# Ledger of designs, part 181: peptides against a protein of PDB entry 9IZ0

Target 1, 345 residues: chain A of PDB entry 9IZ0
Amino acid sequence: ITCLGSNGHTYKQLVKGGNDDLRQDAVMEQVFEQVNGFLRSYRKTSQRNLSMRTYKVIPLALKTGVIEWVQDTIPLGEYLDSAHKVYHPKEWSLSTCRKLIAEKQMEDLETRLKVYDLVCRHYRPVFRHFFLESYADPVQWFTTQTNYARSTAVASVLGHVLGLGDRHGQNILIDKTSGEVIHIDLGIAFEQGKKLPVPECVPFRLTRDVVDGMGITGVEGVFRRCMEFTLETLRREEDSLLSVLEVLRYDPLFSWLISPLRRMKKQKMQLENFNQPESGNITTDASRDPKIQRNNVSGESEAERAILKVRQKLSSTLSVEASVGELIRIAQDPSYLALMFCGWS

## One batch from the design tools (peptide; made by RFdiffusion4, then SolubleMPNN)

Design b2_p19_4_s4 (from b2_p19_4, 9 letters changed)
Fold by OpenDDE base, seed 4:
Structure b2_p19_4_s4 (fold): chain B 345 residues (1-345), chain A 19 residues (1-19)
Amino acid sequence: as target 1 above (345 residues)
Amino acid sequence: KKEEIERRRKLVKELEELK
């Protein structure tokens, strides 16, 4: 839809209907706006224009809302699928890679590592080409690639601290004008991604294509330094950040737990993305409810645990450099990436 | 815009095939 604002400007908006509760997205965007305040107040982050890219989310009902249309964007996964077909037409399809990883999902780590390595050899990174294709001017190329590395660093630290999950290539938009990343579908936070059918085991998305977009230095230089400055800012503003999260503890609209319905929806989407279209009607036999021990954990006890986990992630026990170094190491570790839904791209 | 992106993709591909 297009709305006329009280300022006389027209705004394009996406009306999202269906089963998605936009209240979590709206709350996480408000947290990002507060964090952007901290990043603007601190000299090391403000001098680099470090921010989490935000968009307006207005929840209208339990399953409907209005999202600001982010113009001039593309989903990372859409670009990568298109680019892989162009640059590496003899390599495996994304569907072939997904199938091979899925077929070994229940196998041991050694078998999963062998399949991950095999997929990696037959599906090479291409995201560097986004910048080469988009910018003919060398200054624009370098500036946009730098903006991408900076934006990805902020999103990586903040995504780790807030425990953002479901960071697949369709939930990460690339701004074609600035090269900045925009994270969408924020309904899996506070480590609830570990409760998905394929548990998340990395702190943030730092796959081979995410790194390839940083250019020749990869994670070294702009990305690492911007992660360090972002984490230093968040550690300095720990009490302010925890106070923002404590307000959310009393928001009756915020869910600290992944809903069973969202979990089932993500399970179905994961299964549909692994299966070729020829595998007819998987009757989701809803009768195999794994005995999820419904630990009747009160929503309050989950909020308290989530806030405690944020505090633990902001701990100054390790230096900023050591903490960032360990996060980068874990996020790139094949032993974790081989366990992920799409760890190769 | 689409044709220019396709032209640049072709050029970048040709340059990567020369490495």
Scores: peptide ipSAE 0.031, ipTM 0.590, DockQ to the pose 0.014
Fold by OpenDDE base, seed 3:
Structure b2_p19_4_s4 (fold): chain B 345 residues (1-345), chain A 19 residues (1-19)
Amino acid sequence: as target 1 above (345 residues)
Amino acid sequence: KKEEIERRRKLVKELEELK
């Protein structure tokens, strides 16, 4: 819909009517606003304007809400698919790469690593070109690339700590004005993505293209330092963050369990994306809700386990530098990336 | 905006083919 604002400007809004419970997204956006408060209060993060980019989500009913239309954005995956075709027209298509990875999904790790390496050699990173082609002014280029690395660092720490799953190129938007990342479709949190048929093995998305967008220093510079400062802030504010999550434990609107419908939709999306490049809006007809009695006991036990995992991820047992170093290592490890649906880009 | 992005993308590609 298009709404006329009180300022006389027309705003596009996405009215989402469908099986997606926008209450999950709205709650995660509220958690991000609290975290953004912590990032603004801490000197090392405040001086760098570190924040998780948020978007307005207004849940209207169980399956209906209004989402803010984030202007001047592009999905990372849409940019990458278009850029690979232009810069590397002789390389393999995204569909060919997906097919080869899918055909080897049931094979051993050694075979999957060989296929991943083969795909990587035939599908090169191009995300550096986003900054080069979009920003002709060198200061604007440097600023937007820096904003991208900072924004990705914050999103990576929060993605790990809050267990944000399904962080593929279609649910990461790039702001074309600032270079910042905007994470959308936050309906898989607290490591529920590990329960999918293709489990999420990485703490956050740090694929070759995600790194290529950081420029010549890759992960070694703005990204690593901003991850460290973000994690240091979250460790300092551990009790404050856990208190926010404890409120959600008792929120009857928040589901700590992936709904069977959302699980089926994500399963279907994982299976269909192996065979077709077009994410057609499959309106799964809402009429087959199996009345699975939500045993409240299972939700409370999952909330408690989720909060305990957040506490564990905020543990000061390792230094901030060692913890960030290990997260970066795991997120780039071919042994994990080869197990992903799309770990090469 | 789209045409300008396509123009810049073409220019960047031409500059890479010259390296």
Scores: peptide ipSAE 0.030, ipTM 0.593, DockQ to the pose 0.014
Fold by OpenDDE base, seed 1:
Structure b2_p19_4_s4 (fold): chain B 345 residues (1-345), chain A 19 residues (1-19)
Amino acid sequence: as target 1 above (345 residues)
Amino acid sequence: KKEEIERRRKLVKELEELK
């Protein structure tokens, strides 16, 4: 839809209907706005304009809401699939890579590492080309690549601290004007990604293409330093951040658990991305409710566990540099990336 | 926009093949 703003400008908005509870997205966007307040309050973060890019989410009903149309964006995965075909036309298709990883999903770590390495050799990073294609001016190129590294650093720290899951290439938008990342579909948070059929093992997405977009220094320089400044800010504002999360503990609209429906939908999407639709009417008989014993873990007990886990992630036991160093190491570790649905790109 | 992106991709590829 197109809405007229109070300023007389027309804004395109996405009306989202379906099983996606936009209340989760709206709440996470509110948390990001509070964190953006903290980032503006400290010299090290404010001087770099560090922020989590947000978008307006207005939940209208249980299954309907309005999302701000983020203009001039592209999904990271859409860009990468297109760019790999252009720059490496002799390499394996994304579908071939996915198939090989899927065929080994139940195998041991050694077998999965061998397949991950094989996929990596036949699907090379291309995300550096986004900046080279988009920005012919060297100053514009440098600025946008810097903005990308900064925004990715903020999103990586926040994604880790809040346990943000489902960070695949379709849920990460690239702003074509600024080079900044916009994270969408925020309804898998507080480590609920570990409950997916393919458990999330990394603290945030730091795949080879995510790193390739940072330029010649990779994770070293702008990205690492901006992660450190972001984590330093969040540690200073720990009590403020925890107070924001405690308000959500009592929000009847917020779910600390992944809904069974969302879990099944993500399971189906993970499986369907492996099978090309041969034209078979799979009447999915919805009658097999697996009796997952709803251990009535009260939503309160999960909220308490989530808040305790956030506090643990903000612990000052290690230096900011040591903590960031360990996060970067884990996020790039082949032993974790080989376990992911798409850890190679 | 798509045509301009594809033009720039071609140009970048040609420049990388020259290095």
Scores: peptide ipSAE 0.033, ipTM 0.596, DockQ to the pose 0.014
Fold by OpenDDE base, seed 2:
Structure b2_p19_4_s4 (fold): chain B 345 residues (1-345), chain A 19 residues (1-19)
Amino acid sequence: as target 1 above (345 residues)
Amino acid sequence: KKEEIERRRKLVKELEELK
């Protein structure tokens, strides 16, 4: 739909109808806006215009809402698939890579690492080309690549601290005007990504293509320093951030747990992304509902546990530099990436 | 827009083959 704003501007909006709980997204966007306030208040982050890119979410009902259409964006995964076919036409398809990783999903770590390495050798990074293709002016190229590294650093720290999950290439948009990243579909937070059928083992997405977009310095320089400044700001504002999260503890509309419906939907999408449609009637006999013991873990107990984990991630036990160094190491570690649904790109 | 992206991709590829 197109809405006329009170400012006389027309805004394109996406109306989502169906089982997507947009309240989770709206709450996370509100947390991001508060964090953006902290980032503006500190000189080290303000001087670099560090922010989490936000979008407007208006929940209209339990299963309906309006999302701001972010203009001039492309999903990271859409760009990477198209660019990979152009730059590396002799390499493996994304479907071939997914199939090989899926076939070894139940194997030991050593076997999974061997398959991951094999996939990586046959699916090379291309995301540097986004900036080279999009910006003919060297100043614009450098500025947009810098904005990408900065925005990715903020999103990486904040995504780790809040335990943001489901960070696949379709849930990360690239703004073609600024080079900034925009994270969408925020309904997997507070480490609920570890409860997915393929559990999330990395603190944030820092795959080879995410790094390739930073240019020749990779994670060094702009990205690392912006992570450090962001984490320093969040540690200083720990009490303020925890106070924002405590408000959510008492919100009866906020779910600290991944909904069974959302888990099933994500499981189905993971399976459908592994299966190219070979025409085979797999009658999934839906008759074995495992008695998921509704451990009535009170929503309050899960909220308290989530807030405690946020506090632990903001601990000053390690320096900012040591903490960021370890996060970058873990996010790039093949032993974790080999366990992911798509850790190679 | 697609044609211009494809033109730039070709140019970038030609420049990488020259390095």
Scores: peptide ipSAE 0.035, ipTM 0.660, DockQ to the pose 0.014

Design b2_p19_5_s1 (from b2_p19_5, 11 letters changed)
Fold by OpenDDE base, seed 4:
Structure b2_p19_5_s1 (fold): chain B 345 residues (1-345), chain A 19 residues (1-19)
Amino acid sequence: as target 1 above (345 residues)
Amino acid sequence: EEEEKLKRILELMEKIRKE
């Protein structure tokens, strides 16, 4: 839809209908706006214009809402699939890589590492080409690549601290004008990504293509330093951030747990992303009731655990540099990436 | 073609696992 604002400007908006509860997205965007306030208040982050890119989410009902249309964006995964076909036409398809990782999903770590290494050798990073193709001017190229590294650093720290899950290439948009990342579909937070059929094992997405977009320095330089400054700011504002999260504890509409419906939907999407659309009637035999031990943990006890986990991630037990160093190490560790749905790109 | 390629890769991996 297109809406006329009270300021006389016209805004394109996306109406999302279906089974997606946009309340979690709206709440996470509000948390990001508060964090952007903290980042503007500190000289080290403000001087670098560090921010989480946000968009307006207006939940209209349990299953409907309006989302601000982010103009001039592309999903990271859409760009990467297209770029791999252009720059490496002799390499394996994304479908081949996905099928191999899926086929060995139930195997031991050693086997999964061998599969991951094999996929990595036949599917090389290409995301550097986004900046080389899109920006003929060297100043624009350098500026947009720097903005990408900065925005990815902020999103990585916030994604870790808030336990953002489901950070696949379709849930990360690239702004073609600024080079900044925009994270969408924020409904898996507070480490609920560990409860997915393929558990999330990394603190944030720092795959080979995410690193390739940072240019010749990779994670070393702009990205690492911007993570350090962001984490330093969040540690200083710990009480303010926790106070924002405590307000959500009393929101009866906020779900601290991944809903069974959302889990099933993500499971189905993961399975469908492995299968080419063969027109086969997949009779969803809904009869495998996994004995999910319904630990009737009260929603309040899960909110307390989530807030405690945020506090633990903001702990000053390690230096900012040591904490960021360990996060970068874990996010790039093949032993974790080999376990992921798409850890190679 | 892609399915035959996948099958050959899986056969190669099973060979490497036995070596």
Scores: peptide ipSAE 0.022, ipTM 0.620, DockQ to the pose 0.106
Fold by OpenDDE base, seed 1:
Structure b2_p19_5_s1 (fold): chain B 345 residues (1-345), chain A 19 residues (1-19)
Amino acid sequence: as target 1 above (345 residues)
Amino acid sequence: EEEEKLKRILELMEKIRKE
């Protein structure tokens, strides 16, 4: 829909029906706005204009809401698939890479590492070309690449701390004007991504293409430093952040657990992205609902566990530099990336 | 024009290095 703003401008908005999770998105966006307040309050983060890019989410009903249409954006995965076909037309398709990873998903780590390495050799990074293609002016190129590295650093720290899941290339938008990242579909948080059929093993997305977009310094430049400043700010504001999360403990509309329906939908989407539609009537025998005993772990005990995990991630036991160094190491570790749905790009 | 662009890039790099 197009809405007329109080400022007289028309805004395109997405009316999303059938998404039970718009409340989760709206709450996570509210948490990001509070974090953006913290980032503005400290010189080290404010001087760099560090922020989590947000979008407006207005839940209207259980399954209906309005999402701000983020103009001038592209999904990272859409750009990467298109650019890879242009720059490496003789390499493997994304579908071939996905198929090989899927065929070996039940194998041991050694086999999965061999397949991951093979995929990596036949699917090279291309995300540097986004900046080279889009920005002919060297100042714009440098500025947008810097903004990308900064925004990715903020999103990486915050995504780790809040345990954001489902960070695939379709849930990460690139702003074509600023180079900043915008994270969407925030309904998998507080480490619920570990409960997906393909468990998330990395703290945030730091794949080869995510790094290729940072330019020649990779992670060892603006990105690492901006992660450090962001984590330093979140550690200083630990009590403020935890107080915001405690308010959510009492929100009866907030789910600290991934819904069984969302888990099943994500499972189906993961499987459908592996199976080309051969026209076979897959009778989804919906009859094997495993009676996963809903241990009525009260939503309160899951909230308490989630808040405790946030507190643990903000612990000052290690220096900011050591903590960021370990996060970057884990996020790039082939032993974790080989286990991911799409860890190669 | 190119010298001004280069100067501006160097200023931005130096700003980011000092930050």
Scores: peptide ipSAE 0.023, ipTM 0.462, DockQ to the pose 0.011; fails the geometry check
Fold by OpenDDE base, seed 3:
Structure b2_p19_5_s1 (fold): chain B 345 residues (1-345), chain A 19 residues (1-19)
Amino acid sequence: as target 1 above (345 residues)
Amino acid sequence: EEEEKLKRILELMEKIRKE
C-alpha cells in the first residue's frame, strides 16, 4: 500500500497478512534503536557512525502488520545469484550447488566437507563486483564498501549477542545508496534457530561472498575493528542492554519461544531450499500440526535462559580482540559452513 | 576534479586507519 503521511510525503508500505507475527520483528527493531543509542554515546563507535540499520514495523494484530518498504535495496542472495551468472557463467548453478549439499546432508562431516569444498571450487565469490559496478566514482566506491564493512560488523556482533538466526541471503538487504546491510525477518532471536531441524551453528553470516564485499583486506580491515568497537560498547552498556531485555521478559506480547507456525515455516524453507527453485508462493496449508511434545518450559524460564546467554556473550573473560577473533574464526569455519543449507556464498 | 577525488580518498583512508 502507499500511505500519505501527515508531513505530505507518500510512503510505500508492505502489508503482511496471514501467519507472520510481526511483533517479534517490531520488538527486535526497538532493541536495535536502544543499541544505536549506546553506539552514538560511545566515542569509538560514534566517530565511525556505527549503527544497526533499522526499518519500521507496525504490528496491527497477532498475524498482521505493516512494514516499511525499504527503497533502493536488493536482497543479497538475489544480487549474488544474478552476478554469479554474469561473472562466472561456466561455473555451477546455485540449484546444482544446493542439490549436491542436500543429497549429502545425512552423510558424515568428512563427506560433507568434501562436498562443500567441491561446491566452493565450482561457485566462486562475486560480491566485490557489487561495489565496482554500482559506483563509478572512486570516493563513492570506497565510502560504500566501508559502510558495508561497518554495517556488517555491527550486524554480526548484534546477531551473535542477540542470537539472531536464519540470516540467509534473502533476509539481508543491501542499500544501493549507502552500501549498508539491512537485516529483515527477525522472527528468530535468542538462539531459537538452534532448535530447528537444521541447527544454526555459526554466530553470524560470514560466508565467502560476505567477505568478498569487504574488498582486498577482507575481515582484517574495517570489519574486524568495527566488530571490536561494537562489542566494547555492548560490554560497557551490558547492564543497560540487559535492563532493556528484562522489560521484554515481562512483555506479554513478546514470545521467548519460536511459535509452532514460524518453526514449521522455517523448517519448510530449510527443506524447500534443498529441493525446488524459488517459487515464491509458499501456500501455508496449515492442516497437520504434528504434536510436538509440549515440553512445559515456561516462557519465563526461556527468557531467563536467553538473558543469561546474552550476559555470557558479553563476558569480559576474554579481551574484545580475542572474542572477536574467535567469532570470526567460527563464522568462517568450514566444519560449520558445510553443515548449512547455503554456507558457500 | 580527479585530484580532489584522490585527496578525499586519502583523507577517508587516513580517517579509517586512525579508527
Scores: peptide ipSAE 0.021, ipTM 0.440, DockQ to the pose 0.011; fails the geometry check
Fold by OpenDDE base, seed 5:
Structure b2_p19_5_s1 (fold): chain B 345 residues (1-345), chain A 19 residues (1-19)
Amino acid sequence: as target 1 above (345 residues)
Amino acid sequence: EEEEKLKRILELMEKIRKE
């Protein structure tokens, strides 16, 4: 829909209805605004203008709401698919890579690593070209690449701490004006991504293309340091962050668990990437709501486990540098990326 | 031109590295 603002400007808004609980997105955006408050209050993060980019979500009813249309954005995955065809037209298609990885999904780690390495040799990173194409001025190029590395660092730390899942290239937008990342579809949180048909094994998305966008230093520079300052801020504000999450514990409408419907939808999207669209109208009449006995594993017990995991991730047992170093290592480890649905780009 | 651009980029990166 397009709304006319009181200022005479027209605002595009996405009306989402039916299947996704926009209340989860709205709550996560509210958590991000609180975290942005902490980042603004702390000198090391404030001086660098570190923030999680947010978008407005207005829940109207169960499964319906209005989302702000983020102008001048592109999904990371859409850019990468288009750019790869331009810069590497002789390499494998994204569909070929996806097919090879998933044909070997049930094989051992050694076989999956060999296939991942083969895919990586036939599908090279291209995301550096986003900045080179979009910004003719060297100062704008550098500023935008810096903003990308900064925003990716904040999103990586916060995404790890909150256990954000489903961080595929369609759920990460790039702002074409600032180079900042915008994370969307926030309904897989608190490590529920590990319950997906393809379990998420990485703390955040730090694939070869995500790193290629950081420029010649890759992770070794703005990104690593901004992760360190962000984690230092979150450790300092641990009690404040946990207090925000405790408010959600008592929200009867907040789901700490992935919905069976969302799990099935993600499973279908993972499978439909294999089948050519045979136009078979299988109207699977999903009218049988299986009375999944909500085993009263009290939403309170799952909330408590989630809060405990957040506290564990904020532990000062390791230095900030050691913790960030380990997160970066794990997020780039081929042994984890080879297990992912799209770990090569 | 590209080498000078790269050098200026590296100098700017080193400046941001020190900030």
Scores: peptide ipSAE 0.021, ipTM 0.418, DockQ to the pose 0.013

